# Peptides against a protein of PDB entry 4XPM: the designs that were tried, part 7

Target 1, 160 residues: chain A of PDB entry 4XPM
Amino acid sequence: VMLHSKNVKGFLENTLKPYDLHSVDFKTSSLQSSMIITATNGGILSYATSNNDVPKNSINEINSVNNLKMMSLLIKDKWSEDENDTEEQHSNSCYPVEIDSFKTKIYTYEMEDLHTCVAQIPNSDLLLLFIAEGSFPYGLLVIKIERAMRELTDLFGYKL
Target 2, 67 residues: chain B of PDB entry 4XPM
Amino acid sequence: DIKGTIAFDTHGNVIESTGVGSQRIEDIGDLSKVTLDAEGFAQVQGDSLLVHLYKRNDITLAVYTSA

## One batch from the design tools (peptide; made by RFdiffusion4, then SolubleMPNN)

Design b1_p8_8_s3 (from b1_p8_8, 4 letters changed)
Fold by OpenDDE base, seed 2:
Structure b1_p8_8_s3 (fold): chain B 160 residues (1-160), chain C 67 residues (1-67), chain A 8 residues (1-8)
Amino acid sequence: as target 1 above (160 residues)
Amino acid sequence: as target 2 above (67 residues)
Amino acid sequence: SVSLVYYP
């Protein structure tokens, strides 16, 4: 399977958009970040961030990217631990889901004041990771990432 | 008149909250234990507010009203 | 804790 960087990045950028719950007057903020990372090392293969007002190649941009790298690694580690922990897989922070007969699990993690959500792309070496503000409810993050995952069927089974 | 709302999933995690619901997230623990009717509906009295529960598509919406 | 009474 070939990963097309531009297409993937465009997809991730689109996932940054707020979630609007029409049943009530509720609209989230945009995601802070959306990433595809490796399940093995937490390396970032592609990412998108909101608030692109930071000049390119600036110190602030470098720090931002470094922060993403750190967060991705930490989340990957936590995810890996949970995948080896039966109790964690049955906690309220884990959502088993099935997409087109492919099974995966969605995890929610608190990272300081941020809400994060991560899911292994089914049968792949890749994780989809959303980072949002604390005001973004975990329940909506789960719904959002599940729906986004349904658009990544071409990556199902992708191996590094 | 609606005083607030809470929407939560089957794990008890918040999907959204508004009004007084935003200050009553802890109610989810008890609300999740309420037996719903065949239409996914229930009403429960909580202190000074009446709570209307609607469950659909694995999402439970709690609407807080005065009556 | 909050005590809730169910009304069928």
Scores: peptide ipSAE 0.019, ipTM 0.575, DockQ to the pose 0.010
Fold by OpenDDE base, seed 1:
Structure b1_p8_8_s3 (fold): chain B 160 residues (1-160), chain C 67 residues (1-67), chain A 8 residues (1-8)
Amino acid sequence: as target 1 above (160 residues)
Amino acid sequence: as target 2 above (67 residues)
Amino acid sequence: SVSLVYYP
Protein backbone atom coordinates (compact mmCIF):
# COMPACT_ATOMS: atom_id res chain seq x y z
CA VAL B 1 0.00 0.00 0.00
CA MET B 2 1.48 3.27 -1.13
CA LEU B 3 1.33 6.07 1.38
CA HIS B 4 0.94 9.41 -0.32
CA SER B 5 1.35 12.69 1.48
CA LYS B 6 -2.39 13.10 1.45
CA ASN B 7 -2.72 9.91 3.42
CA VAL B 8 -0.18 10.84 6.07
CA LYS B 9 -2.74 12.74 8.10
CA GLY B 10 -4.99 9.72 8.15
CA PHE B 11 -2.10 7.51 9.12
CA LEU B 12 -1.21 9.72 12.05
CA GLU B 13 -4.80 9.77 13.17
CA ASN B 14 -4.79 6.00 13.30
CA THR B 15 -1.66 5.98 15.45
CA LEU B 16 -3.59 7.86 18.13
CA LYS B 17 -5.46 4.71 19.07
CA PRO B 18 -4.77 3.13 22.46
CA TYR B 19 -2.39 0.25 22.83
CA ASP B 20 -3.86 -2.95 24.19
CA LEU B 21 -1.42 -4.99 26.18
CA HIS B 22 -2.16 -8.55 25.21
CA SER B 23 -0.35 -10.03 28.18
CA VAL B 24 -2.57 -8.56 30.86
CA ASP B 25 -5.79 -6.64 31.16
CA PHE B 26 -4.15 -3.34 30.42
CA LYS B 27 -5.13 -0.68 27.93
CA THR B 28 -3.47 2.67 27.42
CA SER B 29 -5.10 5.97 26.77
CA SER B 30 -5.10 7.40 23.29
CA LEU B 31 -2.06 9.33 22.21
CA GLN B 32 -2.40 13.02 22.77
CA SER B 33 -0.63 13.81 19.53
CA SER B 34 1.16 12.17 16.65
CA MET B 35 3.39 14.15 14.34
CA ILE B 36 5.84 14.00 11.50
CA ILE B 37 8.38 16.77 11.89
CA THR B 38 11.59 17.78 10.18
CA ALA B 39 14.79 16.61 11.78
CA THR B 40 16.51 19.80 10.71
CA ASN B 41 14.30 22.48 12.18
CA GLY B 42 11.56 20.66 14.02
CA GLY B 43 8.92 21.95 11.67
CA ILE B 44 5.64 20.10 11.65
CA LEU B 45 4.79 18.53 8.32
CA SER B 46 1.72 16.70 9.56
CA TYR B 47 0.02 16.06 12.86
CA ALA B 48 -2.99 14.53 14.55
CA THR B 49 -4.44 15.17 17.99
CA SER B 50 -6.95 13.37 20.17
CA ASN B 51 -10.11 14.82 21.66
CA ASN B 52 -9.75 18.01 19.73
CA ASP B 53 -13.03 19.62 20.59
CA VAL B 54 -11.48 23.02 20.21
CA PRO B 55 -13.35 25.17 17.74
CA LYS B 56 -11.49 25.73 14.52
CA ASN B 57 -9.78 29.06 14.08
CA SER B 58 -10.26 29.79 17.75
CA ILE B 59 -7.56 31.25 19.89
CA ASN B 60 -7.46 27.98 21.79
CA GLU B 61 -6.74 26.07 18.61
CA ILE B 62 -3.95 28.45 17.75
CA ASN B 63 -2.48 28.04 21.19
CA SER B 64 -2.76 24.29 20.91
CA VAL B 65 -0.95 24.26 17.60
CA ASN B 66 1.66 26.60 18.98
CA ASN B 67 2.13 24.25 21.89
CA LEU B 68 2.75 21.39 19.49
CA LYS B 69 5.24 23.52 17.62
CA MET B 70 7.05 24.27 20.84
CA MET B 71 7.15 20.66 21.93
CA SER B 72 8.29 19.46 18.53
CA LEU B 73 11.11 21.97 18.50
CA LEU B 74 12.24 21.06 22.00
CA ILE B 75 12.17 17.36 21.26
CA LYS B 76 13.99 17.86 17.98
CA ASP B 77 16.69 19.78 19.79
CA LYS B 78 17.07 17.09 22.42
CA TRP B 79 17.09 14.43 19.74
CA SER B 80 19.76 16.27 17.80
CA GLU B 81 21.86 16.55 20.91
CA ASP B 82 21.50 12.88 21.71
CA GLU B 83 22.39 11.88 18.17
CA ASN B 84 25.78 13.43 18.86
CA ASP B 85 26.16 11.85 22.29
CA THR B 86 27.36 8.25 22.45
CA GLU B 87 26.44 7.91 26.08
CA GLU B 88 22.85 8.93 25.49
CA GLN B 89 22.58 6.44 22.67
CA HIS B 90 23.42 3.67 25.12
CA SER B 91 20.97 4.71 27.80
CA ASN B 92 17.74 2.94 28.61
CA SER B 93 15.95 5.80 26.89
CA CYS B 94 17.37 4.88 23.50
CA TYR B 95 16.25 1.89 21.49
CA PRO B 96 18.22 0.98 18.40
CA VAL B 97 15.98 -0.78 15.94
CA GLU B 98 16.18 -2.19 12.46
CA ILE B 99 13.29 -2.08 10.04
CA ASP B 100 13.72 -3.90 6.75
CA SER B 101 17.49 -3.60 7.07
CA PHE B 102 17.24 0.12 7.80
CA LYS B 103 18.60 1.21 11.14
CA THR B 104 17.18 3.94 13.33
CA LYS B 105 16.92 4.83 16.99
CA ILE B 106 13.89 5.44 19.16
CA TYR B 107 14.20 7.90 22.02
CA THR B 108 11.88 8.47 24.95
CA TYR B 109 11.65 11.87 26.58
CA GLU B 110 9.72 13.25 29.49
CA MET B 111 7.98 16.46 28.52
CA GLU B 112 6.46 18.05 31.58
CA ASP B 113 3.98 15.40 32.71
CA LEU B 114 3.77 13.82 29.27
CA HIS B 115 5.50 10.81 27.85
CA THR B 116 7.01 11.36 24.43
CA CYS B 117 8.69 9.09 21.96
CA VAL B 118 10.56 10.10 18.83
CA ALA B 119 12.35 8.29 16.04
CA GLN B 120 14.00 9.25 12.81
CA ILE B 121 12.29 7.72 9.85
CA PRO B 122 15.11 5.63 8.40
CA ASN B 123 17.55 7.52 6.18
CA SER B 124 15.21 10.51 6.07
CA ASP B 125 15.08 14.09 7.23
CA LEU B 126 11.90 13.29 9.10
CA LEU B 127 11.05 12.36 12.66
CA LEU B 128 7.98 10.54 13.88
CA LEU B 129 6.86 11.87 17.24
CA PHE B 130 4.30 10.49 19.68
CA ILE B 131 3.03 12.45 22.65
CA ALA B 132 1.05 10.64 25.31
CA GLU B 133 -0.12 11.02 28.87
CA GLY B 134 2.13 9.99 31.69
CA SER B 135 0.09 6.85 32.14
CA PHE B 136 1.27 5.56 28.78
CA PRO B 137 4.26 3.32 29.50
CA TYR B 138 7.43 4.20 27.63
CA GLY B 139 7.97 0.60 26.70
CA LEU B 140 4.66 0.47 24.92
CA LEU B 141 5.31 3.79 23.21
CA VAL B 142 8.51 2.34 21.82
CA ILE B 143 6.77 -0.73 20.49
CA LYS B 144 3.98 1.39 19.09
CA ILE B 145 6.25 3.78 17.24
CA GLU B 146 8.39 0.98 15.84
CA ARG B 147 5.35 -0.75 14.46
CA ALA B 148 4.06 2.53 13.09
CA MET B 149 7.32 3.23 11.28
CA ARG B 150 7.05 -0.10 9.54
CA GLU B 151 4.06 1.37 7.75
CA LEU B 152 5.98 4.43 6.57
CA THR B 153 8.38 2.75 4.18
CA ASP B 154 7.44 5.23 1.48
CA LEU B 155 9.07 7.93 3.58
CA PHE B 156 12.30 6.03 4.07
CA GLY B 157 15.11 8.02 2.55
CA TYR B 158 12.97 11.13 2.20
CA LYS B 159 15.10 14.25 2.00
CA LEU B 160 13.91 17.82 2.30
CA ASP C 1 -3.49 -17.82 42.83
CA ILE C 2 -1.79 -14.79 41.35
CA LYS C 3 0.15 -12.78 43.88
CA GLY C 4 1.43 -10.17 41.46
CA THR C 5 2.75 -9.40 38.02
CA ILE C 6 5.52 -7.54 36.24
CA ALA C 7 5.51 -6.66 32.58
CA PHE C 8 8.74 -5.39 31.09
CA ASP C 9 10.22 -4.68 27.67
CA THR C 10 13.41 -5.89 26.03
CA HIS C 11 15.33 -3.09 27.73
CA GLY C 12 14.16 -4.28 31.10
CA ASN C 13 11.97 -1.24 31.55
CA VAL C 14 8.83 -1.78 33.58
CA ILE C 15 5.61 -1.51 31.64
CA GLU C 16 3.29 -2.39 34.48
CA SER C 17 3.37 -4.11 37.83
CA THR C 18 0.80 -5.34 40.31
CA GLY C 19 0.76 -6.96 43.71
CA VAL C 20 4.00 -8.42 44.91
CA GLY C 21 5.45 -7.71 41.49
CA SER C 22 5.53 -4.05 42.36
CA GLN C 23 7.95 -4.91 45.13
CA ARG C 24 10.06 -7.17 42.97
CA ILE C 25 11.12 -4.86 40.16
CA GLU C 26 14.71 -5.81 40.88
CA ASP C 27 13.89 -9.34 39.75
CA ILE C 28 13.80 -8.17 36.14
CA GLY C 29 17.54 -8.50 35.89
CA ASP C 30 17.41 -12.19 36.62
CA LEU C 31 14.14 -12.84 34.86
CA SER C 32 15.45 -11.36 31.63
CA LYS C 33 18.21 -13.95 31.61
CA VAL C 34 15.88 -16.91 31.79
CA THR C 35 15.80 -19.04 28.67
CA LEU C 36 12.32 -19.29 27.27
CA ASP C 37 10.95 -22.25 25.39
CA ALA C 38 9.69 -22.17 21.83
CA GLU C 39 6.36 -20.85 23.04
CA GLY C 40 7.98 -18.00 24.94
CA PHE C 41 7.26 -19.63 28.27
CA ALA C 42 9.29 -20.45 31.34
CA GLN C 43 8.76 -21.24 34.98
CA VAL C 44 11.19 -20.31 37.67
CA GLN C 45 11.20 -20.65 41.40
CA GLY C 46 12.07 -17.38 43.01
CA ASP C 47 12.09 -16.81 46.71
CA SER C 48 8.93 -18.44 48.02
CA LEU C 49 6.94 -17.82 44.87
CA LEU C 50 6.66 -19.51 41.54
CA VAL C 51 7.19 -17.18 38.59
CA HIS C 52 5.55 -17.82 35.26
CA LEU C 53 7.19 -16.02 32.36
CA TYR C 54 5.38 -15.28 29.13
CA LYS C 55 7.03 -13.37 26.33
CA ARG C 56 4.89 -12.15 23.48
CA ASN C 57 5.62 -9.36 21.03
CA ASP C 58 8.76 -8.23 22.85
CA ILE C 59 6.92 -7.88 26.14
CA THR C 60 7.69 -10.25 28.98
CA LEU C 61 5.07 -10.88 31.61
CA ALA C 62 6.11 -12.34 34.93
CA VAL C 63 3.27 -13.77 36.95
CA TYR C 64 3.99 -14.51 40.58
CA THR C 65 1.97 -17.30 42.11
CA SER C 66 2.06 -19.60 45.05
CA ALA C 67 3.49 -23.03 44.46
CA SER A 1 17.78 -9.90 45.00
CA VAL A 2 16.52 -13.45 44.80
CA SER A 3 17.91 -16.63 43.39
CA LEU A 4 15.87 -18.05 40.58
CA VAL A 5 15.78 -21.66 39.51
CA TYR A 6 14.47 -22.45 36.07
CA TYR A 7 12.18 -25.41 35.61
CA PRO A 8 11.62 -26.30 31.96
Scores: peptide ipSAE 0.018, ipTM 0.570, DockQ to the pose 0.010
Fold by OpenDDE base, seed 4:
Parts: structure tokens; C-alpha cells; sequence
Structure b1_p8_8_s3 (fold): chain B 160 residues (1-160), chain C 67 residues (1-67), chain A 8 residues (1-8)
């Protein structure tokens, strides 16, 4: 299995779109960020951000990337801890799911005022990570990431 | 005559909220413990409002109306 | 998924 950066980047950009509930008068904001990171070290393999019109090589871009790196590492660490904690796996912040007979877990984490959601791509060394504003309901964030995960079957079982 | 709504999942996480429901997210803790009937429905009285609960496909909708 | 409809 080989990761195609361009295709993955496009996929992540598409996940940034708001969640629109058509049956009720409710629409979320766009995701702030969407990333695929390594489960081992929290390294960012690909990412997309909203309002990413920041000029390349600018100080703002550098700061934004550094912030993503920090958040990625922190979330990876928390995820790793929870994967080794049966109590956390049974908390209301953990959603066991099954996709095409592959099992994985979705975790929700509060990061300052941001709502984050992370899930291991089944049987892989990769994590899918969504970062949203606090106004983005966790329930919808979980649904969003599960549906996105179903589109990443080519990465199931991917090992670094 | 709906005053507000809250939709939440089995983990108590908010899916959507409107009206007075947006100001009563803390009610989810109690609402999630309410025993629903065979049709997935219940009514509970709370703070001068009547809450209509309906659960379907692991999503619970709480509708707030006047008592 | 979310599939709820209500009438105000």
C-alpha cells in the first residue's frame, strides 16, 4: 500500500466542509483542521486547514503548522494512553465502531476551547484527526469522522 | 409551540440544539437516564417546561414545550 | 446517523 499525498490532501480538504442537518435548522461551522497522523509518533502525514489562504513560508503559516504539530502530538499521546486504559475505552468519550468487519475506536477530546475527534484507521499505524470549534457538537463530529473513515478503506491495515 | 430542542447520542454528546434547549445542555445527564416506553417515548416535567423524549436509532430528541 | 424530524 502506498499513500498518495495529492489524493489524501484532497480528501482531507473535503472533510473540512460543514455538517448540514437537512431535517432541522442546524448547520455546523467548517472544521478548523483535518489530518492524517502516525499513531507511533504523532507525525503529520497530511493535513488540511480552513482559511488556509496564508502565504507560503510566512510566519503565520509556520505558526499554524507548528500548532498542528503540537496538537497532533498531544492527541496522539492521549490516544495512546486511552488505548492502554480499559476504563477510558468504556467512557462516553470512546465510540467503538466497525467498518467492513474491521474494528476501531473513535475518541473525542477537548483541547482548550476546541473539539477534537480522533480514530485509528483500522489495523493501521495511522490516525484520522478532526479539529473543530467548540460550537461543533461532538455527536456530529463522531458521525462525520466515521463516515470519512469509510472512504479510507485503501489505508486499512497500512503499516509504516 | 416548541420552545427548544436537544438531540443527543447514546454517549450524551450533543448533536444539535435549538431554542431553550441550547441553554439546557446540562439536562442531558438526567434525560439520558429516563426510562422510555416501548415506542421510545417519554415525557418528563422539568423547571416549568415539559420535555418530550423520543429515541430512534440511538439518537434521542428532547423537545421542550410549555407545561 | 441523524434522522430526526420535528414540527414546530
Amino acid sequence: as target 1 above (160 residues)
Amino acid sequence: as target 2 above (67 residues)
Amino acid sequence: SVSLVYYP
Scores: peptide ipSAE 0.018, ipTM 0.657, DockQ to the pose 0.017
Fold by OpenDDE base, seed 3:
Structure b1_p8_8_s3 (fold): chain B 160 residues (1-160), chain C 67 residues (1-67), chain A 8 residues (1-8)
Amino acid sequence: as target 1 above (160 residues)
Amino acid sequence: as target 2 above (67 residues)
Amino acid sequence: SVSLVYYP
């Protein structure tokens, strides 16, 4: 399976949309960022951000991208550590899930004042990463990322 | 007479919160320990508020009311 | 701090 950057970018942009609970008066903010990164190096393969007001090729854009690179690397490192730590896998910050008989784990991480969650795309060298404001509930982030991964079955088993 | 709500998962993480519930996230620790009836419901007195609990599909909703 | 007051 080949990664098509245009399709992946569009998918990630769609994940930025707020979560709206219709049964109650509750609606989240948009995700700050959504990324697919490598599990090996933490490199960004594709990303989307809700901050579209930054001019292209501006210093502000460069700074924002650099920030994403830093965040992705840090989260990748934490993820790698947790994957090798049995105790961390049993914490309340780890959600084992199964999608169509494929197993993976969703981790939630507090990064400064941001709420993040990350999950390995099943049997792949890829991680899906959501970054949101602190007002975005972790439980809802977990639901959101699980449902998003269910739409990425073509990437299951993807190796670099 | 709903004053607020909290919805949380089996890990105790917030799914949604409204009203006074948004200021009482710390209650999840205690609420998660409450024994629900066979239908997944319970009522808990917390300070001056009554909390109505119901659990469905591993999601617990706490509704805060005065009575 | 918390008391169960469930009335079926």
Scores: peptide ipSAE 0.019, ipTM 0.675, DockQ to the pose 0.009

Design b1_p8_8_s4 (from b1_p8_8, 5 letters changed)
Fold by OpenDDE base, seed 2:
Structure b1_p8_8_s4 (fold): chain B 160 residues (1-160), chain C 67 residues (1-67), chain A 8 residues (1-8)
Amino acid sequence: as target 1 above (160 residues)
Amino acid sequence: as target 2 above (67 residues)
Amino acid sequence: SKKLIYIP
């Protein structure tokens, strides 16, 4: 399996779009960030962010990326702990799912005032991570990330 | 008239909320325990509001009305 | 905060 960074980047950018429920008068904000990170170390392989107002190579951009790195690591650590904790896997923060016969788990985590959602890409060393504002309902984040993972079948089974 | 809505999943996590529902997220705990009929429907009285519950595809929608 | 009551 080969990771195509450019294609993945574009995919993640598309996931940033708001979730619009047409059955009711409800529309979310855009995701703050969308990332693919390593399950081993929480390293960012690809990311997208809605904050495009920051000039490239600016100090603010660097700080933003550093913040993403920190959040990624923290979430990876929590995820790793939960994967070794049966009780946490049965909490309301864990959603076991199956995609094309591949099993994985979706976790929701509150990080400060943000709502985050992370899932291991099935049978891979990769995690898909969404970061949204606190106004983004966890239930919708779960639906969003599940649907997104269905489009990442090429990464299923990817090992570092 | 509809005063608000709450949609939540099987974990009790919010999918969406509108109107008075946005201020009554805590109701999910009780609403999730309500036994629905064979069609996935129930009605529940909550203070001055009537709550209409409908569940389909693992999503429960609570609609708050005055009557 | 009144408890929710099922209405048949």
Scores: peptide ipSAE 0.024, ipTM 0.744, DockQ to the pose 0.009
Fold by OpenDDE base, seed 4:
Structure b1_p8_8_s4 (fold): chain B 160 residues (1-160), chain C 67 residues (1-67), chain A 8 residues (1-8)
Amino acid sequence: as target 1 above (160 residues)
Amino acid sequence: as target 2 above (67 residues)
Amino acid sequence: SKKLIYIP
């Protein structure tokens, strides 16, 4: 199995789009960022951000990437801890899901004023990570990441 | 005459909220404990508002009305 | 907190 960076980048960019509930008067903001990271070290394999209008090689870009690296590492660490904690796996912040007979879990984490959710791509060494503003409801964030993960079947079982 | 709504999942996490529902997210704790009928419906009186509960596909919708 | 009462 090969990870195609360009295709993955485009996929992540599409996940940034707001969730628009047409049946009710409700629309979310765009995700701040969407990432695929390694479950082993929290390293970023691919990412997308809504603030894409940052000049290349600028200090702002560097800081942005560094912030993403920090957040990914922190979330990976928390995820790793929770995967080894039965109580956390049964909390209201953990959503067990099954996709095409593959089992995984979605975790929601509050990071400062941000709402995040992370899930291991089934049987893989990869995590999918969404970061949104605090106004983005967790329940909707979970639905969003589950649906997104269903489109990543090619990465199921991916090992580094 | 709907005053507001809250939609929440089986974990009690918010999916969406409108109107007075946005100010009553704390109600989810109690609303999630309400026994629904066979059709997934219940009504709960909360202070000055009546709450209509509808559960479908593991999503609960709470509709706040005056009556 | 606000009190909720079930209405059958």
Scores: peptide ipSAE 0.021, ipTM 0.763, DockQ to the pose 0.009
Fold by OpenDDE base, seed 1:
Structure b1_p8_8_s4 (fold): chain B 160 residues (1-160), chain C 67 residues (1-67), chain A 8 residues (1-8)
Amino acid sequence: as target 1 above (160 residues)
Amino acid sequence: as target 2 above (67 residues)
Amino acid sequence: SKKLIYIP
């Protein structure tokens, strides 16, 4: 049974929350956006953004959505290239991980002044994508997305 | 007292940094090569600061102090 | 290029 779109949206909204390290006085900003996109075409299935001040149906909202579409497509393309590049899979920007015996990879990408990370939901045609400010450390993004992905077991094996 | 901190993962990527640690991210290369004791601790003198290294759960925390 | 010295 697949999660309903509203449930997925709510999940992504929760991932926007800052990462708070309680051991030291350090707290990140909220994620700029969190998305589930198709690995095939980079199409957005669900997304959440921290900036909710944009009026509904405004030109600014349309532009913001279009920007997300562009970013997702660019990252998807880079991800696709890296998946076919052994060297890139051994770089410090690639984190092989195993979740419940399912293997996947987390990639970190710099996009302009933003920090992004993306991972294929195990055995699926879906990618989970986080976009954050440059102040968000890559190491924390990786931990964040790994932990988030552990909560998406219902999407494991999802094929388009 | 603590002058700053750096936390980094096994890839050498920054998890967090504070204080003088934010200006010494380049230290990660050397810090990652330091041999830790059986408990995951080490101390390293770096410039005028003493660095206390603590590794737990694949995360290394470097704490910079004056002594 | 800052030198780090191990302290046992």
Scores: peptide ipSAE 0.023, ipTM 0.746, DockQ to the pose 0.009
Fold by OpenDDE base, seed 3:
Structure b1_p8_8_s4 (fold): chain B 160 residues (1-160), chain C 67 residues (1-67), chain A 8 residues (1-8)
Amino acid sequence: as target 1 above (160 residues)
Amino acid sequence: as target 2 above (67 residues)
Amino acid sequence: SKKLIYIP
């Protein structure tokens, strides 16, 4: 089974939804952005944003996409550095996880006033990247991205 | 009477916060050092508030109360 | 903030 491009876009759009803890009176904001990017160059393969009120092909849309490209590249660079740094892998910003016997790491990064979370899709050249407001707790972002990763098994082992 | 809550993971990162807990995220550093009993419970006093700690499945919940 | 103390 292979994920089609439209299916991936729809998946990312669904990840934007707030996390609602039913056991307590707590609900997050929606993610600002959700992306699948390349681990090699930080190129965006697919993305979703909460602000869909911008007309298509408008200058504002182009600017927003450019901003995503910049953030993607910066986070990719930081991720690459951390993957080659043992100390960073043992920090509280790194979460080793195992999904169906596949190992990966989840990293949390503060970017200006935003909270970001990135994880390599197991054995792949792809990264899943969440960008949220500063009010979105890192611990919950980690849970969210881990659960999302479990739904992307078709991309496990994907090589460019 | 619950004044607020903080839930945090084993890395000390916030999972959720409510009430006064939202303004006391800095307490996690100290709360994470508290020794819990065999059932995963503890109580600590901070300022004028009593903090009830409950750990289950690697998630710690801190409940702030007046007593 | 005031230091937290354990209450047995």
Scores: peptide ipSAE 0.018, ipTM 0.744, DockQ to the pose 0.009

## One batch from the design tools (peptide; made by RFdiffusion4, then SolubleMPNN)

Design b1_p9_1_s1 (from b1_p9_1, 5 letters changed)
Fold by OpenDDE base, seed 1:
Structure b1_p9_1_s1 (fold): chain B 160 residues (1-160), chain C 67 residues (1-67), chain A 9 residues (1-9)
Amino acid sequence: as target 1 above (160 residues)
Amino acid sequence: as target 2 above (67 residues)
Amino acid sequence: LKPKKFVMP
């Protein structure tokens, strides 16, 4: 199956859905944002947001996109630093995982009152980034992003 | 996919159970001793299942999933 | 940005 931008966008939109433990009375809020960004420059290749109530071409829309760009750059920079820091890689905020024999790391970061989680798509120049409200537990974010990553095998090994 | 759940209180009493959790009530003794993070979360690898623990107020929720 | 901890196996 060929990777198309629309398919990626649709995938990211689906990741916005709450973590729902439907077997019990527990459900998180939706993610605020879900993005695929470049690991090198922090550029956004694709994104989805839960706040779709912003009118198109409005100042608010532009500001929201700019905010995403800023957040992506900040997280990319922090991620890059941690990837070059052995101590940070062994902290309780870094989670080495293996998906189909491919190795990657999941990082959790608090950004103001937001909860974020980022992971390099295995062997690629891309990062998957989730941004959620503070009510979204980090533990569930980690589980969510790991499971989401397993569905992005088409992007494994993607180089810019 | 979730294989089952157990919810229990601080006394180890079962609040509810579903799926494989209904057959693993004996796990409560060990699960209650697991150290949780600052948000009340932990993960514990079992024999064949991964257990996700979440404590809120007086209730601990254990979610059983495949590894 | 601040790191946030979560206990994993």
Scores: peptide ipSAE 0.033, ipTM 0.650, DockQ to the pose 0.034
Fold by OpenDDE base, seed 5:
Structure b1_p9_1_s1 (fold): chain B 160 residues (1-160), chain C 67 residues (1-67), chain A 9 residues (1-9)
Amino acid sequence: as target 1 above (160 residues)
Amino acid sequence: as target 2 above (67 residues)
Amino acid sequence: LKPKKFVMP
């Protein structure tokens, strides 16, 4: 099934689900947000949030969207800097991965009390961004985003 | 590159493994002895791979990457 | 696993 705009939203919503460890009683919290943003300017192409109880077009909803815009821009800026820094690419916060012979990097960033994880969709102008609470282990975020990226092959090579 | 992972509990029991981690369960003995920083993180050189450790509560996650 | 740290402006 080809990922169209409407399907991307559903995909991102599914990524919000907690990470469940097998064999033991351990489950993470849901992601706070999941986004696909542009690598060029940090613009949000699609997003999902766990808290959908805020009325549409309310002041609180607008503030929430604005917050996502701010976070996406900050993450994009940091990511851009790191992609141009060899040392940062080899830091313990950068995880090179290969999916179907396509290479990309996963970065983890702490934003205030939030745990974030971002990765460029291979050969594309797009970034996948997960935002979670501080209780969400970074290692599990990395695994989660890698697995999610494997489901976005339709976006590999996507150029704006 | 992420080559694999191992998740284990305080008793050293494997609760999850992927990739090369599934073939390196014996590493748990040594990994459990590694001193973690204040954030529950450590890096350890193992064989030709670098192991990233993260512990939360009683769960330790080891991520194997290329050195 | 070890994150880069930054704070909102």
Scores: peptide ipSAE 0.039, ipTM 0.714, DockQ to the pose 0.027; fails the geometry check
Fold by OpenDDE base, seed 2:
Structure b1_p9_1_s1 (fold): chain B 160 residues (1-160), chain C 67 residues (1-67), chain A 9 residues (1-9)
Amino acid sequence: as target 1 above (160 residues)
Amino acid sequence: as target 2 above (67 residues)
Amino acid sequence: LKPKKFVMP
């Protein structure tokens, strides 16, 4: 299995879209960022951000990427700690899920004023990470990321 | 101290809940009727808990505290 | 980072 950057990027861009409850008048904001990172080092393999108006190779873009790198590393570290902590795995911030017989966990983390959730792509060395504004309810983030992972079956079992 | 929370929409649908809020979903009916101030805030005394309400857009957050 | 607790409805 090989990661195709273009395809993954497009997927992540699509995940940025707001959560829309069609049956009721409720719609979230867009995600700030969506990323696939390595579980080992927190390195960003692919990412998407809502503010695409930043010119390529601009200082603002570089700063944005640097910020994402920092956030991804921090979240990876916290995730790693929790994966080695039985108590944290059974907390209300950890959501075990099963997708097509593959098991994984979704974690929710508060990062400053942002709402984040992260999940290991089943049996892989990869994490899917969503970053949203504080107005984005955690419950909807969890649902969103679970649904998103169902579309990443090609990455299940992916090893670096 | 925060004992729990409930977030619900204008239709009374639960968006998220934590702590004691998860066990008090039925409160949404009453909470949704509370008149908020100009900034979208209100405080309501329950049986043993104080409920802090904040509405932003179509989301209302209820925070249950001991005081 | 701080975990955020949540219970699904």
Scores: peptide ipSAE 0.033, ipTM 0.673, DockQ to the pose 0.039
Fold by OpenDDE base, seed 4:
Structure b1_p9_1_s1 (fold): chain B 160 residues (1-160), chain C 67 residues (1-67), chain A 9 residues (1-9)
Amino acid sequence: as target 1 above (160 residues)
Amino acid sequence: as target 2 above (67 residues)
Amino acid sequence: LKPKKFVMP
């Protein structure tokens, strides 16, 4: 079973929702962006953004396609470096997870004032990438992306 | 691996719990005493689990992971 | 602009 492009887009849009603690007044902001990119070259296969009203020609168009491309490439490069660094993989900021019988790692990165996390979809050539405001706790991003990854089983083992 | 979570307020009241956190509510007493850094973060090594603490305003989130 | 890994203390 394969996820269709539209289904993937819808999935990513749903991941934009804030992390909400139901019992009390604690809720994060929405994710700024959610993307599936290639692990090989950081190419964007699908993406979602929360703020579609960003003024054009702003240097802060972080949700623009061009900015997303730039960020995806940068994060892919950093991820690649870490995947080749045993010490980085064993850092307390690298979160190994197991979903069913598949293993992957979640990395957290600071990009300017943004909080990001990225994880390889198990056994695939794809990365799932979340970008949030600095107010979004890294720990919650990790939890969020792990939970999201569990819903992407159709992409496990996906090769380009 | 994330094994569970506990969210609690300044009074130690449980706001949310998941996984192993649901069975370790008694840890709140100890976790509430942990000194957090300027960013509201701390790590505490338990018996078999590592606990990541995040505090924002009055809410503290404890994330239990494998050591 | 290069991202840096967030290191938990």
Scores: peptide ipSAE 0.035, ipTM 0.707, DockQ to the pose 0.030; fails the geometry check

